# Peptides against a protein of PDB entry 8YVU, part 61

Target 1, 39 residues: chain A of PDB entry 8YVU
Amino acid sequence: PQLCYILDAILFLYGIVLTLLYCRLKIQVRKAAITSYEK
Target 2, 160 residues: chain B of PDB entry 8YVU
Amino acid sequence: TWLTVLKKEQEFLGVTQILTAMICLCFGTVVCSVLDISHIEGDIFSSFKAGYPFWGAIFFSISGMLSIISERRNATYLVRGSLGANTASSIAGGTGITILIINLKKSLAYIHIHSCQKFFETKCFMASFSTEIVVMMLFLTILGLGSAVSLTICGAGEEL

## One batch from the design tools (peptide; made by RFdiffusion4, then SolubleMPNN)

Design b2_p13_6_s2 (from b2_p13_6, 8 letters changed)
Fold by OpenDDE base, seed 4:
Structure b2_p13_6_s2 (fold): chain B 39 residues (1-39), chain C 160 residues (1-160), chain D 39 residues (1-39), chain A 13 residues (1-13)
Amino acid sequence: as target 1 above (39 residues)
Amino acid sequence: as target 2 above (160 residues)
Amino acid sequence: as target 1 above (39 residues)
Amino acid sequence: LLLELYQEIQRLV
């Protein structure tokens, strides 16, 4: 059971990091789209 | 450039593979240090007996390192080498997943047959522990395979 | 213990989905960058 | 390496 909880913690951390990266990438895409629209 | 972005992704994926490999090695080492697998009867630890955590981790580490080196040197020959290594790592990862799935099935079957209601029984505890470790290893292997496949696709794209 | 394994499965699936979405988003960013460069 | 990766991601953003 302790190992399972450790795995959960790792997966949770991984999920948070991926979510942050995804959000940053999404913001970049939006900025790129805005820049392309202004041209 | 698109190629530069892909290369950066390759480096990240390579680092991820190395990290995955290190984690697999750590788990393998911990399991070997804590549990005397040789004295455990049955197929519960078949993946460990096969040495998968070790050779799998080595393959992923090599693949990741080659990917990083290929990106840093930006040489065509290194790209081909990385592609080959990533392909080999992908095959190894697939084989590892297969072994782990078989091990999981055996572990689950063992738990089912023995009706492990008493968690503190040595056999049931070992089976549960094995199942947990195998699941962790399976997740890590899938992550490693995903990174290796991604690197392979990126490398193939660079050669075209 | 079963709940922990279920949580692991959910988190793992979430991680895979996020990875795929991140890859797709990255491809979109790349396509946008290429289009901007051709202009 | 992680810092370099982070910086590279930041540059891509």
Scores: peptide ipSAE 0.461, ipTM 0.804, DockQ to the pose 0.209; fails the geometry check
Fold by OpenDDE base, seed 2:
Structure b2_p13_6_s2 (fold): chain B 39 residues (1-39), chain C 160 residues (1-160), chain D 39 residues (1-39), chain A 13 residues (1-13)
Amino acid sequence: as target 1 above (39 residues)
Amino acid sequence: as target 2 above (160 residues)
Amino acid sequence: as target 1 above (39 residues)
Amino acid sequence: LLLELYQEIQRLV
């Protein structure tokens, strides 16, 4: 049971990091799309 | 800037692969140090007996290292080498998953046969512990496979 | 204990989905960058 | 290696 909770913590942290990276990447895509539209 | 971001992501994937490999190796060594797997009755630790934590960790480590080196040097020959290593690691990961699933089935069968309601019994405890370790290793193996496949796709894209 | 394993499964699935979405988004960014470079 | 990893994480963040 302790190992399960440790795994949960690791997976949770991984999920948070990925979510943040995804959000940043999405913002970059939007900026790139805007720049391409202005050209 | 975009290429730099992509390179950073590939390097990150390589590092995650190495980390996964190291964790698998650590688990393997810890289990081998704490438990005399050879003396344990039954095939509860069949994945360990097969040496998966060791060879799997080696393959993932090599793949990750090659990926990082390839990304840092940005040499065509290294990219090809990394692609080959990642492909091999992906195959190894798939094999590892299969072995772990088989081990998990055996462990679950053992728990069922012994009606392990009381986890304090030595045999039931060992089976439960094995199951937990196998599940953790399975997750790590899937993560490693995902990283290897991702790196393979990225490498293939660079060669095209 | 069962709840812990269920949580592990959910977090694992979430991690996989996020990874796939991140990869797709990254590919889109690459395509957008190529298109902007050709203009 | 750990320092390089840490730096890489910092670059990603």
Scores: peptide ipSAE 0.478, ipTM 0.806, DockQ to the pose 0.141; fails the geometry check
Fold by OpenDDE base, seed 1:
Structure b2_p13_6_s2 (fold): chain B 39 residues (1-39), chain C 160 residues (1-160), chain D 39 residues (1-39), chain A 13 residues (1-13)
Amino acid sequence: as target 1 above (39 residues)
Amino acid sequence: as target 2 above (160 residues)
Amino acid sequence: as target 1 above (39 residues)
Amino acid sequence: LLLELYQEIQRLV
C-alpha cells in the first residue's frame, strides 16, 4: 500500500509536468499558425 | 536548431531509459536480497525467477547508453548501433511486459484462492507484496519500452 | 489500497496519452516550421 | 542531468 502511494505521487507529478509542456507546445503551435496566416 | 532539439530529446529519452533500467535493477536486487524467491511457494515471483529485472535492466541500460553516446559523437556507426540496441531493448521490454502480466495474473489468482482477508498472514502478505512489485515493474517496463521505441523511430528517421 | 491501484492505472493511462499527444504536437510543429522555411 | 535537460527544454519552448 505504501508503494502504491509513492507511485501515485510520481505519476501525478509526471502528469502535471506533461500537461504543462503540452500546453506550452500547443500555444507555440497556435502562435506559429497565426504567424503563418498573416504571411 | 531542430536537429539539435531532436538530439536533445534523444538524450533525454536515453537518460530516461537508463534511469528506468537502474530502478528496475535496484528493485530486483532488493527483492532478491530480502526474499528468498526460490523457496517461496507458488509462482508469485515468476518474473523475478526468470531474472527479468536483471536482463531487462541491462538491455535498457545498454540501449540508453548507446543512444547517448551516438548522439554525442555523431558517428554513423554509433547511430546504427544505437538503433540496433534500441530495437533489442524494445523486444526485451515487450517480453518483460508479457512475463509481468502473467506474473500479475498468477498473483491475483493466488490472492483470490486464499481469500486473503488478513494482510498480516504470511502468504497473503507475500502475494500482495508481489502484486505491488510486479505492478511497479510493469509500469517501469512500459516506460522503458516507450523510450526505446521512440529512440528507435528517431534513429530510423536519421538513417533515411 | 484498492483505490490507490485504480488511481495508478488512471494516471498511467493519462501519462501515455499525454506523451502520444505531445509527440504528435511536436511533429506538427516541426512540419509547420519546415513549411515556413520553404516559403 | 534531468533537471538541466528540463531547463533546456523550457528555454527552447
Scores: peptide ipSAE 0.468, ipTM 0.798, DockQ to the pose 0.255; fails the geometry check
Fold by OpenDDE base, seed 3:
Order: C-alpha cells, then sequence, then structure tokens
Structure b2_p13_6_s2 (fold): chain B 39 residues (1-39), chain C 160 residues (1-160), chain D 39 residues (1-39), chain A 13 residues (1-13)
C-alpha cells in the first residue's frame, strides 16, 4: 500500500514535467512553422 | 494563426476545468450518498463536511464556462469577466488544496493513533477510504487549479 | 488501496501517451530543423 | 471540442 502512494507521487511529478516539456516543444514547433511560412 | 492556436488552447483548458469540476461533483455526490458524513466522528472527512467538493466544483465549472464563452464570443468585456472568474477559481482551488492537505494529515494521524492492524475494523476502513478519496480530490483540485492559472495567464496576456 | 491502483493505472497510461506524443513532436522538430538548414 | 483538438494534435504530429 505505501508503495502505491509513492508510485502515485512519482507518476504525478513525471506527468507534470512531461506536460511542461510537451508545451515548450509544441511552442517551438509552432514558432518554427511560422518562421518557415514567412520565408 | 498564433491567435487561433491560443484560442484553441484556452478552450481546451476551459473544457478540462469543467470536466475536473464535474468529476469532483460526482465524487462528492457519491461520498455523500454512500456515507453519512454528518454521523462520522472526528475530522476524517473535514473537507467533505466543509462542502468543498460542492462549492469547489461550482467555482471551477463557472470559471470554465466563462472562459469558453469569452473565447467563443471574442468580446473584450467577456475577457475581463473570464479573467476575474479564473482568478477567483484559482483562489478557491488554493483554499481547497489547503483544506485537503489538512484533512489528509488528520486522516493519517487517525490511522497512526489507532494502530490499524485490522484493516476490516470499521474505523480503520473509513479512515483509509477517506484518505484515498482525499488524495483523489487533491489530484483533481491541482489539475483544476493548473487549468485556472493557465487561463488567467492567457487572459492577462490578451489584455496587455 | 484499490483506488490507489486505479489512479496508478490512469497516471501510467497518461504518462505513456504523453511520452509517445513527446517523441513524435521531437521527431517533427528535428525534421523541421533539418529542412530549415537545407534552405 | 475534445475530439477536434485530438484530431488537430494528430494532424500536427
Amino acid sequence: as target 1 above (39 residues)
Amino acid sequence: as target 2 above (160 residues)
Amino acid sequence: as target 1 above (39 residues)
Amino acid sequence: LLLELYQEIQRLV
């Protein structure tokens, strides 16, 4: 039971970090697409 | 194109906030239907006794709906209204997290004091169940707060 | 305890989906960077 | 809306 709660905490933190990284990467892709369109 | 992308992200965040609010309301309703919280001794369900699943769900639902409406109508006055609602929802979410953390501490303390070796004892089962529900509600509240804060930042950026 | 395992399953699935999306997005960024360098 | 967003994410990916 304690291992389950620890796993929940780790997975939750991992999810937050991945979401932030995904958002940053998505913004970069969009910026690159806009720059490519302006050329 | 960039404005269209931001608009779609705001709509998604608003929908996520409404969904989170609905899930919180469903959990609150189920807990109230299955457990008579008023007759439970102690502060194990303090967050439920305070009515957090209900008022928290209402605040998140209103904030999400206002955000979606503001984005759809593309009116400046609605943007300000949505920003205000999102700010209020963020404050409510922060308060809810605090209440849930306090409830979690009390539930854990209760389990520790009673040395719940027999999981099938009614008191130990209720304390464990309360802890699990509080953790779920805490997770949902954090998601709701994250969406509300994101919408607030987007709305503030549009006003600048 | 059962709710903890359900939450773990949901978070695990979410983490896998985000990882796949992140990998796909990373590949797209790399392809866009290569295309921009060739221009 | 969620389905449209999912489809758009799939198009971008």
Scores: peptide ipSAE 0.436, ipTM 0.784, DockQ to the pose 0.232

Design b2_p13_6_s3 (from b2_p13_6, 8 letters changed)
Fold by OpenDDE base, seed 1:
Structure b2_p13_6_s3 (fold): chain B 39 residues (1-39), chain C 160 residues (1-160), chain D 39 residues (1-39), chain A 13 residues (1-13)
Amino acid sequence: as target 1 above (39 residues)
Amino acid sequence: as target 2 above (160 residues)
Amino acid sequence: as target 1 above (39 residues)
Amino acid sequence: TLLQLYQEIQQLV
């Protein structure tokens, strides 16, 4: 049971980090799309 | 640039907030239907006794709905209303987290004091169950607070 | 303990889905970068 | 709707 809670904490942190990375990548894609549209 | 991204994700954040609120409400109602919290001795369910799943869910739902409506109608008065609602929901979320942490500490202390070697004992089972529900509610509340704060920052940026 | 395992399963599934989405987005960014470089 | 948002995300990906 203690291992389960530790795993939950790790997976939760991983989910937050992935969400932030996804947002950053989405911003990069949008910036690239805007720069391509201005050309 | 960050504000622009948050603005585009406002609907998503609002939907996430509503979903989180609905899940919290569902858990609250299920717990209240299965367990008679009033007859449980101790402060194991203090967060439920305070009615947090209900009023918290209402605040988060209203905040999320107002955020979605504000984004769709693009009216200045709705932006201010959404900002106010998101601020209120953020305060409510912070209060909820505090209550849940206190409840979690009490539940963990109860488990430790009674040296619950047998999880099948009624008292140990109830304490463990309470701890699990409180942890789930805490995670949901943190997610809701994160969405509400993000929406608040976005709304504040639009007024600026 | 059972609820912890259920939460672990949900978080694990969420992590997998986000990872797949991140990979797809990263591939799109790379494709967009390659197309912009060829111009 | 959440479904529309999911579809938009799928179209963007």
Scores: peptide ipSAE 0.396, ipTM 0.774, DockQ to the pose 0.224; fails the geometry check
Fold by OpenDDE base, seed 4:
Structure b2_p13_6_s3 (fold): chain B 39 residues (1-39), chain C 160 residues (1-160), chain D 39 residues (1-39), chain A 13 residues (1-13)
Amino acid sequence: as target 1 above (39 residues)
Amino acid sequence: as target 2 above (160 residues)
Amino acid sequence: as target 1 above (39 residues)
Amino acid sequence: TLLQLYQEIQQLV
């Protein structure tokens, strides 16, 4: 059970990091789309 | 194109493969150091007895390193070498997944047959621990296989 | 222990889905950058 | 290095 909880913690951390990266990338895409529309 | 994206991510995939291999090796060594698998009765640790964490980690590490070197040096001979290594790593990964699935089935069957209601029984604890480790290794092996296959497809596209 | 394995499966699936979405988003950003450069 | 990979990922992002 302790190993399972360690794996859960690692996967959870990985999920958080990926979510943050995805959010940053999504913001960049939106900024690029806005800049393309203003030209 | 999808191939162009894979080519740009080749170094990342190689690093991921090396990391996966290192994690598998670490888990294998930890399990071997903490548990005397030779004294454990049954087929619960069949994947460990087969030495999968060791040879699988080696194959993935070599494949990942070759992929990174091939991308950095951009030499035709390295591309072919990387393709060969990635293909071999993909085959090794597929074999590893098969072994892990068999081990998982045996572990689950053991847990089911013995009706492990008491977690603190040594046999049930070992079966549960084995199942947890096998699941972790299975996930890592799937990730490694995915990276190796992606690198193989990328390398095949460059030969073409 | 069963709940822990279920959580692992959910987190793993979530990680795969996020990775695919991240790849798709990265491709979109690259396409947008190429289109901006041709312009 | 992992740090270089992280920096490359950050530059791509």
Scores: peptide ipSAE 0.409, ipTM 0.783, DockQ to the pose 0.225; fails the geometry check
Fold by OpenDDE base, seed 3:
Structure b2_p13_6_s3 (fold): chain B 39 residues (1-39), chain C 160 residues (1-160), chain D 39 residues (1-39), chain A 13 residues (1-13)
Amino acid sequence: as target 1 above (39 residues)
Amino acid sequence: as target 2 above (160 residues)
Amino acid sequence: as target 1 above (39 residues)
Amino acid sequence: TLLQLYQEIQQLV
């Protein structure tokens, strides 16, 4: 049970970090698409 | 910009908020149906006794619905309403987190005091179950608060 | 204890899905960067 | 709709 809660905390933190990274990457893709469209 | 990204994801955030609210409501109804919280000794279910799953779910649902409507209807009037609702939902979420943390502390204290070596004791089982439910509700509340805050930032950006 | 394991399973699945999406998005960014460099 | 958003995400990926 204690290990389960620790795992939950780690997975939750990992999920937050991945979400932030995904958002940043999505912005980069959008910027690249806009730049490609303007050329 | 970050504001532009958040604006494009407003509908997704609103839907996420509604889903979170529905899950919280479902958990609240299940707990109320299975357990007679009023007859449970102690403050193990203090968050449920306070009715948090119910009023929190209502606030998040209203906020999410208003956010979706505001995004679909390009009316300045709806944007202000959504901003107000999201702000209220953010406050409600913060209050909910506080209540859940207090409940979690009480539940953990109960487990420590009763030295729950025998899992099959009704009191220890209830304390463990409460702890699990509170943790789940805490995660859902954090998710809902994140959505509400994001929507609030988007709404504030539109007002500027 | 059972609910904790269910939550772990959901969070783990979410983490895997996000990782796959992140990898795909990273590949797209790389392809866009290569295409922009060739122009 | 959530389905459209999912489809858009699937198209982006």
Scores: peptide ipSAE 0.392, ipTM 0.774, DockQ to the pose 0.213; fails the geometry check
Fold by OpenDDE base, seed 5:
Structure b2_p13_6_s3 (fold): chain B 39 residues (1-39), chain C 160 residues (1-160), chain D 39 residues (1-39), chain A 13 residues (1-13)
Amino acid sequence: as target 1 above (39 residues)
Amino acid sequence: as target 2 above (160 residues)
Amino acid sequence: as target 1 above (39 residues)
Amino acid sequence: TLLQLYQEIQQLV
């Protein structure tokens, strides 16, 4: 039971980090697309 | 800009907030229907006694819906309304987190004090169940708060 | 304990989906960068 | 709808 809660915490943290990274990467893709359009 | 990203994700955040709210409401309703919390001794279900799953879900749902409508119609009055609702939802979420943390502490303390090795004892089972539900609600509340705060920042950025 | 495992399953699924999306997005960024370099 | 949102996300990917 304790291991389950620890796993939940780890997975939750992982989810938050991935969400932030996804958002950052999405911004990079959009910037790259804009730069390619201006050329 | 960060504001532009938040604006584009506003509908997604709103939908997520509504979904989170609905899940919280469902859990609250199920717990209230299955368990007579009023007859349970102790503060194990303090968050439920405070009605958090209900009012919190309502606030999150309203905030999410207003955010979606505001984004779609681009009306100034809706933007202001959404900002107000999101701000209120953020405050409600923060309060909810506080209540849930307090409840979690009480539940954990109860489990520790009674050395609940035998989960088949009614009191220990209820405390464990409460802890599990509170943890789930806490995660959902954090998600809802994150959505509400993001929407609030987006709305504030549009007014500036 | 069952609820904990359900939450773990949801979080795990979420993590996998985000990881896949992140990988796809990363590939797109790389392709965009290569295309911009060839121009 | 959630389905439209999913489709929009898929188009962005």
Scores: peptide ipSAE 0.400, ipTM 0.778, DockQ to the pose 0.202; fails the geometry check

Design b2_p13_6_s4 (from b2_p13_6, 5 letters changed)
Fold by OpenDDE base, seed 4:
Structure b2_p13_6_s4 (fold): chain B 39 residues (1-39), chain C 160 residues (1-160), chain D 39 residues (1-39), chain A 13 residues (1-13)
Amino acid sequence: as target 1 above (39 residues)
Amino acid sequence: as target 2 above (160 residues)
Amino acid sequence: as target 1 above (39 residues)
Amino acid sequence: LLDLLLEETKKLV
């Protein structure tokens, strides 16, 4: 049970980090698309 | 483009809020149906006694729905309404997190006081179950708060 | 303990889905960057 | 919504 909770915490942290990275990457893709269109 | 991005993010965040709310409601309902919290000794289920799974879920649901509606209709008044609802939901989420943390502390304290070495004791099982549910609710509340705050920021940006 | 494992499964699935989405988005960013450079 | 996001993502590529 303790191991399960630790795993939950790690997975939760991983999920948050991935969500943030995904958001940043999505913004980058959009910026790149805008720059390509202005060109 | 940024506005379109924000709108799409808003819809996603709104859906996430609704989903989170529904999950919280489901968990709350299941816990209330399976466990008679009123008969459980101590403040292990203080968050449930406070009705957090219900009112929190309602606030998140309303916020999510308003966000989706605001995004779809593109009306300024809806944006303001959504911003208000998201702000309220953010406050509710913060309050919920606080309640859940307090509940978690009480649950942990209960486990420590009773020296729950034997997991099969009904009290220890209930305390452990409560802790698990509280942790789940805490995670869901954090996700909901994150979405609500994001929606609030997006809405504030649109007003500006 | 069973609930913990269920949560772990959900979080794990979420993490996998996010990872796949992140990878796809990363590939898109790279493609967009290459297209902008060729121009 | 996920499908819509996927489809829009495909359009952006």
Scores: peptide ipSAE 0.464, ipTM 0.798, DockQ to the pose 0.231
Fold by OpenDDE base, seed 3:
Structure b2_p13_6_s4 (fold): chain B 39 residues (1-39), chain C 160 residues (1-160), chain D 39 residues (1-39), chain A 13 residues (1-13)
Amino acid sequence: as target 1 above (39 residues)
Amino acid sequence: as target 2 above (160 residues)
Amino acid sequence: as target 1 above (39 residues)
Amino acid sequence: LLDLLLEETKKLV
């Protein structure tokens, strides 16, 4: 039972990190699209 | 440049694979040190008896190291070697998952048969602990397999 | 305890989905950068 | 390595 909660914490942290990376990448895609539209 | 980004991704995946392998090895070592698996009755630790945490960790570590070395040296022969190692690690990961699933089924069956209402019974505690460890190892193995497959795809893309 | 294992499964699935989405988004960024370089 | 990737990603944005 304690190991399960530890795993939950690790997976939750992983999910948060991936979400942040996804948001950053999405912003990069938007910036690249804007730059391409201005050219 | 795009090549630099791809290389950094490959290195990250390789590091992730090595880290996963090290965690698996650590768990295997801790379990082997705390529990005399050879004296445990039943197949609840079949994955550990088969030595999966050890050989699986070795395969993933070698694959990850080869991937990192291949990326850093940027040599064509190393790329092919890394691709081969990643493929082998992917196969090993698949085999490991199968073994872990079988172990999990046996552990769950043991818990069901003994109707472990009393958590304080030594056998029920060991079965529950085994199940938890096997589940953790299964997740780590899936993560390792995912990294190995990703590295294999990247390596195959470089060969084209 | 059973809820913990269910949460682990959900978080694991979420992690896989986010990884796939991240890969797709990264491919899109790459395509956008290539298109920008060709212009 | 992760920190370096984060810094480079920030520069690209």
Scores: peptide ipSAE 0.472, ipTM 0.798, DockQ to the pose 0.242; fails the geometry check
Fold by OpenDDE base, seed 5:
Structure b2_p13_6_s4 (fold): chain B 39 residues (1-39), chain C 160 residues (1-160), chain D 39 residues (1-39), chain A 13 residues (1-13)
Amino acid sequence: as target 1 above (39 residues)
Amino acid sequence: as target 2 above (160 residues)
Amino acid sequence: as target 1 above (39 residues)
Amino acid sequence: LLDLLLEETKKLV
């Protein structure tokens, strides 16, 4: 049971980090698309 | 382009906030339906006694809805309203987290004091169940707070 | 304990989905960068 | 919203 709670915390943190990274990457894709359109 | 990105993010955050609120409300309702909290000894369900699942869910839902509406209508008055609602939701989320942490500490202390070797003992089962529910609610509250804060920052940026 | 395992399963699934989306998005960024370089 | 995002993502590919 204690291991389960630790795993929950790790997975939760991982989810937050991945969400932030996904948002950053999405912004990068959009920037790249804009740069390609201006060329 | 940046504004369009922020708009889509706002909608997503709003939907996430509403979903989080609905899940919290569902959990609160289930707990209230299955368990008579008034007859439970101790402060194991202090967050439920305070009504946090209900008012917290309402605040998050309102904040999310206002954010979506503000984005869709693109009206200055709605932006201000959304900013206010998101700020209120952020405060509510912070308060909720505090209450949940306190409840979690009490639940853990209770489990420790009673040295719950027998899971089938009613008190130990209730304490464990409470702890699990509180942890789930805490995660949901953190997600809701994150969305509300993000929306607040976006709204504040639009007002500047 | 059962609720903890359910939460773990949900968070794990969420993490996998986000990772896949992140990978796809990263590939898109790379493709866009290559296309911009070839122009 | 998720479907819309998926559809937009498909258009960008």
Scores: peptide ipSAE 0.450, ipTM 0.795, DockQ to the pose 0.237; fails the geometry check
Fold by OpenDDE base, seed 1:
Structure b2_p13_6_s4 (fold): chain B 39 residues (1-39), chain C 160 residues (1-160), chain D 39 residues (1-39), chain A 13 residues (1-13)
Amino acid sequence: as target 1 above (39 residues)
Amino acid sequence: as target 2 above (160 residues)
Amino acid sequence: as target 1 above (39 residues)
Amino acid sequence: LLDLLLEETKKLV
């Protein structure tokens, strides 16, 4: 039971970090798309 | 750049907020239907007694809907309304987190006092179940708050 | 205890989906970079 | 919304 709650915390943190990384990567893709369109 | 990205994701964030609110509402209704919280001795379900799953879900749903409508109509007055709603939802989320933390502390204290070695004791089972539900609600509330804050930042950026 | 395991399963699934989306987005960024280098 | 996001992602590819 305690291990389950620890796992939940780790998975939750992982989900937050991945969401932030995904947002950053999406920004990069959008910047690249804008640069390609101006070209 | 960050503001532009947030603007493009505003609708997605709004939908995520509504979904989170609906999940919270579903959990709240399930708990209220399965457990007669009014007859439960102690403060194990203090967050539910305060009605947090209901009003919190309503605030998050309104904020999400306003954000979606604001993005679709691109009207300045809707942007201001969405910003106000998102700010209110962020405050509500913060309050909800506080209530849930207090409830969690009370539940953990109850488990500790009763030395719940036997899971099959009704009181220990109820306290454990309450703790699990509160933790789930806490996670959902944090997600909702994150979406509301993101939408608030997006709306503030549009007003500047 | 059972709810904890259900939450773990949901969070795990969410993490996998986000990882796949992140990988796809990363591949898109790489393709965009290659296309910009060849122009 | 997911379909809309997928369509937008396809337009960016």
Scores: peptide ipSAE 0.451, ipTM 0.795, DockQ to the pose 0.215

